# Ledger of designs, part 76: peptides against a protein of PDB entry 2C5K

Target 1, 91 residues: chain A of PDB entry 2C5K
Amino acid sequence: EDPFQQVVKDTKEQLNRINNYITRHNTAGDDDQEEEIQDILKDVEETIVDLDRSIIVMKRDENEDVSGREAQVKNIKQQLDALKLRFDRRI

## One batch from the design tools (peptide; made by RFdiffusion4, then SolubleMPNN)

Design b2_p24_5_s4 (from b2_p24_5, 10 letters changed)
Fold by OpenDDE base, seed 1:
Structure b2_p24_5_s4 (fold): chain B 91 residues (1-91), chain A 24 residues (1-24)
Amino acid sequence: as target 1 above (91 residues)
Amino acid sequence: DLREQNKKLKENVKKLREETKKLE
């Protein structure tokens, strides 16, 4: 599997596991996992930048159809935004 | 756990960056 698809898969899996954590912990707490989740969300945001860069380079220099990859990144961004909303609105 | 998954993610992101850099 190519690095792009692996990163997409890893990112979605990471977000899913955070989502599962929020389901089990719907109230914000002082748990060590809370801080770790915040750090991971920042790492995911950086990862999205790297994914977008790879798409731009392929589209420009490799002359390949990247529409599928663009759709995947869009989906990840939507998933991240929804997760951030759930995480931040916890009391 | 979350920490181990994050390590895996970072490793694969590094590979992605390296491949991207070669194409730039």
Scores: peptide ipSAE 0.678, ipTM 0.939, DockQ to the pose 0.910
Fold by OpenDDE base, seed 3:
Structure b2_p24_5_s4 (fold): chain B 91 residues (1-91), chain A 24 residues (1-24)
Amino acid sequence: as target 1 above (91 residues)
Amino acid sequence: DLREQNKKLKENVKKLREETKKLE
């Protein structure tokens, strides 16, 4: 796989793992795992920036159709936003 | 393990950024 598709796959997997954690931990805790999840969510936000940059460059320099990649990034953004909301709403 | 998964992600993001930079 090219780096873009690998990153997309890894990002979605990471978000799914966090989602599963929240399912098992519906109350906010004060432990290392909670802090780690917060850090990972920031890493995912940074990853999305890198994905978008790669799309911009590909669109400009390689003149390829990036609509599929844009849709993938959009899906990740939606997944992240939903996860952040779920994470923050925990009591 | 979230840490190992995140490590993998960061490594692949680094590769992505490197490839992107080659085209910039």
Scores: peptide ipSAE 0.678, ipTM 0.939, DockQ to the pose 0.886
Fold by OpenDDE base, seed 5:
Parts: structure tokens; C-alpha cells; sequence
Structure b2_p24_5_s4 (fold): chain B 91 residues (1-91), chain A 24 residues (1-24)
């Protein structure tokens, strides 16, 4: 498996784990775990930049279809946005 | 845990960047 697909898999897995955490902790906190989640969300945002960079480079080769990878990144962005909203709306 | 998973992610992101650099 190529690094791109591995990163996609890892990113979605992390977002799912955070989503599960929020389910168990639906009230905002200020402990170490909350800070860790905030840090990971920033790391995911940076990861998306790296994924997009990879796609841009691949698109330079007109013989390679990157539409599938673009769809994967779009899905991750949507998942991240939904998670951020859920995380921030906790009381 | 989340921290260990994040470490793995960062390692794989590094590999992604390396592969991207080879194509640039």
C-alpha cells in the first residue's frame, strides 16, 4: 500500500476515535485528553495539506487519474468539519 | 491510544512527503 492510502486510513481512524471519545464525553472539558484532541485535529489539518500536495504533484502526469484520491481527501475534510462542529458545540 | 496513533500518522505523513518530493 502506498503512503497516500496509508495516511488516508490513519487519518480516518483517528477522526473516528475522537468521534467515539466525544460520544462518551459530550461535555467540554479542560483536561489533558481534551488538549490532545485539539492537537490531533491540528495535525489532521496539516495532513490534509500534505495529501493535497501529493495530489497536485500527481496531476502533473496527465496519464494518471487522481479523481479517486481527490474524493478521498474531500471525504476526510467533510469528516473533520463535522467532528469540529460536534467538538465545539459541547457544553 | 490516540497519542500512539498520532505518532504513527506522523510517521506515515513523513513517508508521503518523501514520495511527493521524489515526484516534484
Amino acid sequence: as target 1 above (91 residues)
Amino acid sequence: DLREQNKKLKENVKKLREETKKLE
Scores: peptide ipSAE 0.676, ipTM 0.940, DockQ to the pose 0.940
Fold by OpenDDE base, seed 2:
Structure b2_p24_5_s4 (fold): chain B 91 residues (1-91), chain A 24 residues (1-24)
Amino acid sequence: as target 1 above (91 residues)
Amino acid sequence: DLREQNKKLKENVKKLREETKKLE
């Protein structure tokens, strides 16, 4: 598996696991786990930047169809946004 | 756990960045 697809897989899996955590913890806590989740969400945002950079370079230099990869990143962004909303609106 | 998974993600992101850098 190429690094791009592996990162996509890892990112979606990470977001899913955070989503599962929120399901089990529907109220906001003031502990190390909450801070860790916030840090991971920032790491995911940075990961998306790296994914986009990869696509830009591939589109420019490799002359390959990147539409599939763009769709994957779009899906991750949507998943992240939904997760952020769910995380932030907890009481 | 979340921390272990994040480490895995970071490792693979590093590989992605290395490949990207070769094409830049």
Scores: peptide ipSAE 0.677, ipTM 0.939, DockQ to the pose 0.910; fails the geometry check

Design b2_p24_6_s1 (from b2_p24_6, 15 letters changed)
Fold by OpenDDE base, seed 4:
Structure b2_p24_6_s1 (fold): chain B 91 residues (1-91), chain A 24 residues (1-24)
Amino acid sequence: as target 1 above (91 residues)
Amino acid sequence: SEIEEEKKRLEKISEKMRKNKFVE
C-alpha cells in the first residue's frame, strides 16, 4: 500500500462530499454543518502541508518513486481553492 | 527509518480522515 496515494484519495473524497453538500444547499444555513465544513477545509489545508512534506522526505530515498506526486498535490490545492470559493460565496 | 516514520504518519492521517468522513 502507498500511504501517500491513500491520503490523496481520502482528501479528494472529503472535498467531493462537501462539494455535493454545497450543491444541494446553495444557501448558507444549518450552522453545525457549516462549521463542520469549515473545520474539514482547514484540516485539508494541513493535510496538503503533510503531503508536501512527505514528497520532500521521500525524495531523500532514491528507491522511492515520487513521480507525479507534485502534480497530484497541486490538483488537490486547486480543488480546495475552488471549493472554498463556492463555500464562501453562498448567501 | 525516516522514510518508514513518514509512511506511518501518512497512514495515521488517512485513518483519521476516513473516520471523520463528512456526512452529506
Scores: peptide ipSAE 0.745, ipTM 0.954, DockQ to the pose 0.857
Fold by OpenDDE base, seed 2:
Structure b2_p24_6_s1 (fold): chain B 91 residues (1-91), chain A 24 residues (1-24)
Amino acid sequence: as target 1 above (91 residues)
Amino acid sequence: SEIEEEKKRLEKISEKMRKNKFVE
């Protein structure tokens, strides 16, 4: 198992779960779950930094195949940004 | 090695994230 791919998978799963929640809750609530979402989004931001770091480190080893990882991280960033927009624009 | 340390770091991140799985 590739730990990079696992983190990518876990991150996307978190974002998808939050997106599903936002879809069902189009109005911003004042509950603990809203706060949890905000915390997770911040965690995802840090995870993205961790992923980018890992790419830099792995590129130092010519035996490591990191092809496509930059695009994967970019995709996560786009997903996060889109989710943040949905989260913040809720009435 | 730095590579193995980085892999372990990612594994820990994954484990923590899975433990903190968002419940819809």
Scores: peptide ipSAE 0.745, ipTM 0.954, DockQ to the pose 0.864
Fold by OpenDDE base, seed 5:
Structure b2_p24_6_s1 (fold): chain B 91 residues (1-91), chain A 24 residues (1-24)
Amino acid sequence: as target 1 above (91 residues)
Amino acid sequence: SEIEEEKKRLEKISEKMRKNKFVE
């Protein structure tokens, strides 16, 4: 298995789950749920740092194929930013 | 090796994320 791709998959899955929730809940509601979302979004930010680090490390080994990984991380960053905007703009 | 340790680190991150899977 590729643990990098697994983390990417898990991260996007979390963001999608939150996005679906926000779609169904266009106004801020339960404090516990809102706090959990905030915590997960923060964890995603840290995970992005971890992913970027892993790319740097893997590039040191010419046998490792890291093609497209920077773009994958960029895509996650864009997804996160869009989600943050939706999350914050809810009344 | 550093490579294998990094892969192990990512595996642990994945495990934690799946354990903290958001419930819609």
Scores: peptide ipSAE 0.744, ipTM 0.954, DockQ to the pose 0.835
Fold by OpenDDE base, seed 1:
Structure b2_p24_6_s1 (fold): chain B 91 residues (1-91), chain A 24 residues (1-24)
Amino acid sequence: as target 1 above (91 residues)
Amino acid sequence: SEIEEEKKRLEKISEKMRKNKFVE
């Protein structure tokens, strides 16, 4: 098991679940799930910081294959930004 | 080692995220 890839997978899954919810709920509600979404988005932001840190650390060991990890993190950042835009623009 | 500690950190992040999986 590659812990980095697992975190990437888990993060993208969370974002996809939220995106699906937003699709079904195009208007903002006043329920606990709306607050939970905000909390998860903040957690994802912190997770991205953790992923970036891990890349720096792992690069110090030539035995660790970190190929493509920067691009993977960039992709998650883009997915997060797009989701934030959809979430915030709901009325 | 620093590498092993970092891997453990990522594993813990994954575990917490799975426990807090968003329910659609």
Scores: peptide ipSAE 0.744, ipTM 0.953, DockQ to the pose 0.840

Design b2_p24_6_s2 (from b2_p24_6, 14 letters changed)
Fold by OpenDDE base, seed 4:
Structure b2_p24_6_s2 (fold): chain B 91 residues (1-91), chain A 24 residues (1-24)
Amino acid sequence: as target 1 above (91 residues)
Amino acid sequence: SEKEEEEERLKKISEKLKKNKFVP
């Protein structure tokens, strides 16, 4: 599989795992788990930066159409933003 | 090539994500 697509898949899996956990745990209470989630969310943010970088390189150095990949990254960003909002609103 | 180097970087990112897989 395309390494870019693999990263997209892995990122979405992380976000889905966290979302599922939040669904089952609508209130915060386990500090260790909450900290781990926060760390992963930050890592996802950095992963998105890496994905964007790869798109820039692909467009610049390979002169290939990146519209599809840009749409995928946009989707991940939306998923992350929604999850962050949900995560932060828990008490 | 630059493309190949970027692909290798992405592979490492994938490995990182797998290693850090969220398992509560």
Scores: peptide ipSAE 0.697, ipTM 0.942, DockQ to the pose 0.786
Fold by OpenDDE base, seed 3:
Structure b2_p24_6_s2 (fold): chain B 91 residues (1-91), chain A 24 residues (1-24)
Amino acid sequence: as target 1 above (91 residues)
Amino acid sequence: SEKEEEEERLKKISEKLKKNKFVP
């Protein structure tokens, strides 16, 4: 599989796992668990930066159409923002 | 090549994500 698509898949899978947990735990739980979620969300933010970098390189050095990949990254950013909002709103 | 190097970087990112898979 395309390494870019693999990262997209892995990132969305992480976000979905956290979202499922938050759905089952509408209030903040164990401090260690909350910290782990926060760390993963931060790692996803860095992963998005890495994905954007790969798109820039592809556009510049390979002269390939990146519109599809840009749309995928946009979708991940939207998913992350929605999840962060849910995470932060929990009491 | 730059493309090859970027693909290897993405592979390492994938490995990192799998290693840190969220399992509560």
Scores: peptide ipSAE 0.696, ipTM 0.942, DockQ to the pose 0.794
Fold by OpenDDE base, seed 5:
Structure b2_p24_6_s2 (fold): chain B 91 residues (1-91), chain A 24 residues (1-24)
Amino acid sequence: as target 1 above (91 residues)
Amino acid sequence: SEKEEEEERLKKISEKLKKNKFVP
């Protein structure tokens, strides 16, 4: 598996782990755990920036079709936004 | 090449994500 797909996979798995936790914990609990989730969500945001950068490089320097990769990043962004909404709604 | 360097960067990002794997 190529490095881009590996990062996509790792990112989605991380978001899924958090989503599973939020599903089991519909109310905010331990402050340390909540802070860890916040930190990971921020790291995912940075990872998305890195993925976009790699697409720019492919598009510019390799002149390859990046539509598929752009769709994958878009999907991750949507997953992140939905997760952030669920995370913030918890009381 | 730039592509190869970017792939190496992505590999490091993958390692970071694995290191910070969420395990509540």
Scores: peptide ipSAE 0.695, ipTM 0.942, DockQ to the pose 0.808
Fold by OpenDDE base, seed 1:
Structure b2_p24_6_s2 (fold): chain B 91 residues (1-91), chain A 24 residues (1-24)
Amino acid sequence: as target 1 above (91 residues)
Amino acid sequence: SEKEEEEERLKKISEKLKKNKFVP
């Protein structure tokens, strides 16, 4: 498995772990866990930037078809946005 | 090559994500 796909997989797994936690904890209240989740969500945002950079380099310098990778990053962004909505709606 | 450099960067990101794996 290439490093790009590994990062995609790792990112989705991280988002799924958070989503599972939010499902079991529908109300906020554990300050330590909530802070950790917030930090991880920010790190995922940075990871997405890194993935986009990788795509730009591949498209520019290697002249490879990046449409599939662009679709994967778009999917991660959608998953992140949905998770952020669930996270922020909790009281 | 730049391709190799990007791959190494992504490998480090993967290791970071693994280290920071959310385990409540």
Scores: peptide ipSAE 0.697, ipTM 0.942, DockQ to the pose 0.800

Design b2_p24_6_s3 (from b2_p24_6, 13 letters changed)
Fold by OpenDDE base, seed 1:
Structure b2_p24_6_s3 (fold): chain B 91 residues (1-91), chain A 24 residues (1-24)
Amino acid sequence: as target 1 above (91 residues)
Amino acid sequence: SEKEKEEERLRKLSERLRKNKFVE
């Protein structure tokens, strides 16, 4: 098992679940769910920071090629940014 | 080792994400 890949998977699953919800709810809905989404998005941001740190450690301390992992994190950041835009622009 | 410590940190991160799974 690769813990890094598991985190990537779990992060993308969260973003996809939120994206699906937003697709079904183009306007802001239940306040409890909207707040939960905001909390999860913030948690994803922190998760990305932790992923970046892990890459730095792997590159520096383990002398391993991290280009693939860097690309994965970049992709997650792009997905997060796109989702934030959709979330914030809802009426 | 540093690698083992980092992997454990990531495992805990994954567990948190799964426990906080958004229910659609």
Scores: peptide ipSAE 0.698, ipTM 0.946, DockQ to the pose 0.809
Fold by OpenDDE base, seed 2:
Structure b2_p24_6_s3 (fold): chain B 91 residues (1-91), chain A 24 residues (1-24)
Amino acid sequence: as target 1 above (91 residues)
Amino acid sequence: SEKEKEEERLRKLSERLRKNKFVE
């Protein structure tokens, strides 16, 4: 088990769940649900920061190739940005 | 080691994410 990969997986799962919800709810509705989504998106942002930190540590202290992990984090960032756009554009 | 510390930190992140699993 690779803890980094697990975090990546869990993060993408969260984003996918929210994306699915937004797809089914193209109009903002229940304030409690919308607030929960916003909180989770914020948590994902923090998770990405933590993932980047882990890459920095690995690159510096372990001198390992981190290109693959960097690509994964980049992908998550892109997914998050796209989701934020969908979330905010809803009527 | 730093690697072990970082892995533990990542494990905690996973736990947090799972605890906050969004219910569709």
Scores: peptide ipSAE 0.700, ipTM 0.946, DockQ to the pose 0.798
Fold by OpenDDE base, seed 3:
Structure b2_p24_6_s3 (fold): chain B 91 residues (1-91), chain A 24 residues (1-24)
Amino acid sequence: as target 1 above (91 residues)
Amino acid sequence: SEKEKEEERLRKLSERLRKNKFVE
């Protein structure tokens, strides 16, 4: 099992869960729930940083092709940005 | 190795993400 792929999977699952919640709750809800979402989104941002670091190490020290992993991280960033937009635009 | 250390960091990230799974 590839730890990188596991993190990618776990990250996408978090984003999907939040996206589903926002779909069912198009207006800001309980303060505690909104705070939890913010905390998770921040954690995803940090996770992306760590994923990028792993790619840098792989490219530098292992001299391996990282184009596939870079594409995956790019996809996660796009998903995060879209989710942030939905989250922030709620009334 | 650096690769081994990085993989360990990723494993810990995965564990943290799963422990903090958002409840819809």
Scores: peptide ipSAE 0.701, ipTM 0.946, DockQ to the pose 0.829; fails the geometry check
Fold by OpenDDE base, seed 5:
Structure b2_p24_6_s3 (fold): chain B 91 residues (1-91), chain A 24 residues (1-24)
Amino acid sequence: as target 1 above (91 residues)
Amino acid sequence: SEKEKEEERLRKLSERLRKNKFVE
């Protein structure tokens, strides 16, 4: 199994879980859950950095096609940004 | 190799993400 794809999958699952929670909880109320979400979002940001690092390593081998992986990371970044916006807009 | 080291880091990262799975 491709560990890069596994991380992508796990990251998107985290973002989806949080997004689902925000959908069901449009108002901030549980401080413990809000703090956990903030911590996970920060961890996702760091995960994205690690994914980018892995792409840089792959680019050193001319036989590696990283265009698809770069697109995947871009998609995760967009998903994260959208989620942050939803999270911060809640009253 | 650097690639193998990076893959190992990614495996550990995946494990951390799974352990820290958000409960909806």
Scores: peptide ipSAE 0.700, ipTM 0.946, DockQ to the pose 0.860

Design b2_p24_6_s4 (from b2_p24_6, 12 letters changed)
Fold by OpenDDE base, seed 1:
Structure b2_p24_6_s4 (fold): chain B 91 residues (1-91), chain A 24 residues (1-24)
Amino acid sequence: as target 1 above (91 residues)
Amino acid sequence: SEKEEEEKRLKEISEKLKKNKFVE
């Protein structure tokens, strides 16, 4: 499989897991899980940076159309932002 | 090549993400 698509898939899966957890746990209180969530969110942020870098390389050096991949990364960013909002609003 | 390096980086990221432990 395309490594880019694999990372996109893995990233979205992580965000979905966290989102589902927050749905079931609308209040913070499990320190271990809360810390793990924060760690994963940071990993996702770093992953997005790497995805963007790969797109830049494809566009510049490989001379390939990157519109689809740019849209995918944009979608991940939106999902991340929405999740952060839910995470931060919890009591 | 730079493309190969980027793919290698992405593969490593994928492996790291898969190792993240989260109990749903």
Scores: peptide ipSAE 0.543, ipTM 0.889, DockQ to the pose 0.777
Fold by OpenDDE base, seed 4:
Formats: C-alpha cells, sequence, structure tokens
Structure b2_p24_6_s4 (fold): chain B 91 residues (1-91), chain A 24 residues (1-24)
C-alpha cells in the first residue's frame, strides 16, 4: 500500500478512537486517559506536518498531481480541529 | 530519491502511530 494512504488511514483511526472515547466520556476525569489523548493529538499534528511535507516533495521533485492528497490532508485537519474542540469543551 | 526518503519516513510514522496504545 501507498505509505501516504497508510498514514492517512492510521491517523483517521486514531482520531476516531478518541472521538468515540469522548462520546462515552463526555466529562473529563481520568487524568491518565486525558493525558494520553493529548499526546495522541500532538502526534497527529506532527503527522499532518509530515503529510504536507510529502506533498511538497511530490509537487517539487516528482511533479505529480497532489490535489487528491491535499484534499485528504485538509479533511484530516478538519477532523482534528473538530475533535480538539470537543475535547477541550468537556466539563 | 527524495520521494523514497519521504515514503520511508511515512512508513516509520505509520509504525509509531500503530504503537500508540489507548484504552477506550
Amino acid sequence: as target 1 above (91 residues)
Amino acid sequence: SEKEEEEKRLKEISEKLKKNKFVE
């Protein structure tokens, strides 16, 4: 499989797991799990940077069409932002 | 090539993400 697509898939799975957790735990209270979520969200942020870098390389060095990949990264960013909002707004 | 290096980087990232343990 394309490593880019694998990372996209892995990232979305991470975000989905967290989203499901928040759904079942609408209030913060388990500090260990909350910290783990924060760590994973940070990892996702860094992963997005790496995905963007790979797109830049494709455009610059390989001269490949990256519109589809750009859309995928945009979608992940939107998912991340929405999840951060849910996470932070919990009482 | 740079593309190959980026793919290697992404593979490593994938492995790291898979190792993230989260108890739901």
Scores: peptide ipSAE 0.545, ipTM 0.890, DockQ to the pose 0.783
Fold by OpenDDE base, seed 5:
Structure b2_p24_6_s4 (fold): chain B 91 residues (1-91), chain A 24 residues (1-24)
Amino acid sequence: as target 1 above (91 residues)
Amino acid sequence: SEKEEEEKRLKEISEKLKKNKFVE
């Protein structure tokens, strides 16, 4: 599979798992789980940077249409932001 | 090529993400 698409898939799966957890756990509790969520969210943020870099390389060096990939990264960013909001607003 | 190196990097990132352990 395309490594870019694999990373997109893996990233969205991570965010979905966290989203499902928050749905079942509307209040913060287990410190270990909360820290793990924070770590994964940080990994996702760093992954987004790497995805953007790969798009820059593809656009610059390969001169290929990157609009589809840019839309995918934008979608991940939106999903991340929404998830952060849900995560942070829990009491 | 740089593209190939980026793909290699993305593969490594994918593996790292998969190693993240999370209990739902």
Scores: peptide ipSAE 0.544, ipTM 0.889, DockQ to the pose 0.779
Fold by OpenDDE base, seed 3:
Structure b2_p24_6_s4 (fold): chain B 91 residues (1-91), chain A 24 residues (1-24)
Amino acid sequence: as target 1 above (91 residues)
Amino acid sequence: SEKEEEEKRLKEISEKLKKNKFVE
């Protein structure tokens, strides 16, 4: 498996798990679970930075077409932003 | 190479993400 694609997959799986949890728990619940969600969201933010860096390297040093990968990262950013909004709006 | 280093970084990130334990 392409390491980039593996990270994309892993990231989306994490976000999907959180999204499913929020769907079943529309109010803030166990503090330990809420903290774990925050930690995972932070990990995703850092992962996006690393994904963007890898794309920059591909464009600069490998002269590879990165349009597809840029679209994938954009999609993850959109998913993250939507999830943050859902997470923060819970009472 | 830079590409090899980036791939290594991404593999490490993948491993870290998989270690996250979240109970739904």
Scores: peptide ipSAE 0.544, ipTM 0.889, DockQ to the pose 0.760

Design b2_p24_7_s1 (from b2_p24_7, 14 letters changed)
Fold by OpenDDE base, seed 5:
Structure b2_p24_7_s1 (fold): chain B 91 residues (1-91), chain A 24 residues (1-24)
Amino acid sequence: as target 1 above (91 residues)
Amino acid sequence: EKEEEEKRLRERSKKLKEKLKKFP
């Protein structure tokens, strides 16, 4: 499989699992998983940087159409932002 | 350059999959 598509898939799955966890845990607590979620969200942010860099290289060096990949990354960014909002709004 | 980026992405995928196990 294309590494780019694999990462997109893995990132979305990670965000979905965290979203499901937040749904089950709408209040913040002393759960060790809270810190783990923060770490994962940071990993996702760094992953998005790597995805964007990959797109830049494709566009610059290989002159490929990157519109589809840009849309995928945009979708991930939106999903991340929504998740961060849910996570931070918990009391 | 493309090969380097793909290698980085593969590493990200591996890391994400490992973290994914913490939230089944």
Scores: peptide ipSAE 0.597, ipTM 0.919, DockQ to the pose 0.852
Fold by OpenDDE base, seed 2:
Structure b2_p24_7_s1 (fold): chain B 91 residues (1-91), chain A 24 residues (1-24)
Amino acid sequence: as target 1 above (91 residues)
Amino acid sequence: EKEEEEKRLRERSKKLKEKLKKFP
């Protein structure tokens, strides 16, 4: 499988799992899981940077149409932002 | 350079998969 698509899949799955966790735990705790969520969200942010870099390289060096991949990354960014909002608004 | 980017992405995939174990 294309590493780009694999990462997209893994990233969305990670965000979905955290989202599901937040659904089950709508109040913020003081446990290790809260810190783990923060760490994962940071990892996702870094992953998005790597995805964008990959797109830049493809567009520049491979002269390929990257519109589809750009749309995928945009969707991930939106999913991340929505998740951050849910995470931060928990009491 | 594409190969380097793919390598980085593969590493990201591995890391994310490991983190997935914490939130089944």
Scores: peptide ipSAE 0.598, ipTM 0.919, DockQ to the pose 0.868
Fold by OpenDDE base, seed 1:
Structure b2_p24_7_s1 (fold): chain B 91 residues (1-91), chain A 24 residues (1-24)
Amino acid sequence: as target 1 above (91 residues)
Amino acid sequence: EKEEEEKRLRERSKKLKEKLKKFP
């Protein structure tokens, strides 16, 4: 499997798992997993940076059409932003 | 350089998967 596509799929799945957790835990509290979620969200942000870098390299060095991959990353960014909003605004 | 970028992505994925095994 293409490593780029694998990471895209895994990242979206991970964000979905966190979203499901937030649904079951709609209020912030003394949960040990809260800090883990924050760490994962940070890792996802850094993963997006690496995805973008990969696209730049593909376009520059491999002369490939990257429009589809750019759209995928945009979708992940939107999903992350929505999740961060839910996470941060919990009481 | 493409190979380096792919390696970096694979490592990111592994790291995230290890943390998210806490969230079945």
Scores: peptide ipSAE 0.596, ipTM 0.917, DockQ to the pose 0.723
Fold by OpenDDE base, seed 3:
Parts: structure tokens; C-alpha cells; sequence
Structure b2_p24_7_s1 (fold): chain B 91 residues (1-91), chain A 24 residues (1-24)
């Protein structure tokens, strides 16, 4: 499988699992789990940077059409932002 | 350079997969 597509898949799954956790735990009571979520969200942010870099390289060096990949990254960014908002608004 | 970017992405994938274990 394409490493780019694998990372997209893994990132979305991670965000989905955190979202499901928040659904089951709508209060921030477990500090250890909250810290773990923050670490994962940071990992996702860094992953998005790496995805964008790979797109830049493909566009510049390989001269490939990257519109589809750009749309995928945009979708992940939207999912991350929505999750961050949900995470931060918990009581 | 594409090879280097793919290597970095593989490392990210590995890290994300490890973290998945903490939130089934």
C-alpha cells in the first residue's frame, strides 16, 4: 500500500477512536488518559505536517497531480479541528 | 527525496499504530 494512504488511514482511525472515547467520557476526570489524548493530538498535527511536505515534494520534484491528496489532508485537518473543539469543551 | 518522505511517513504510521492500542 502507498505509505501516504496508509498514514491517512491510520490518522483518521486514531481521530475516530479518540472521538469515540470522548463520547463515552464527556468529562475530563482521568488525567492520565487526558494527557495521552493530548499527546496523540500532537502526533496527528505533526503527521499532517509530514503529509503536506510529501505533497509539496510530489508536486515539485515528481510533477504529479496532487489535488486528490490535498483534499484528503484537508479532510483530516477538518476532522482534527472538530475533535479539538469537542475535546476542549468538555467539563 | 520522495524516498525520504515515504520513510518519514512509515515512521509516523508505526507510531500512530502503537498509540491506537491505548484507545480500543
Amino acid sequence: as target 1 above (91 residues)
Amino acid sequence: EKEEEEKRLRERSKKLKEKLKKFP
Scores: peptide ipSAE 0.596, ipTM 0.918, DockQ to the pose 0.809

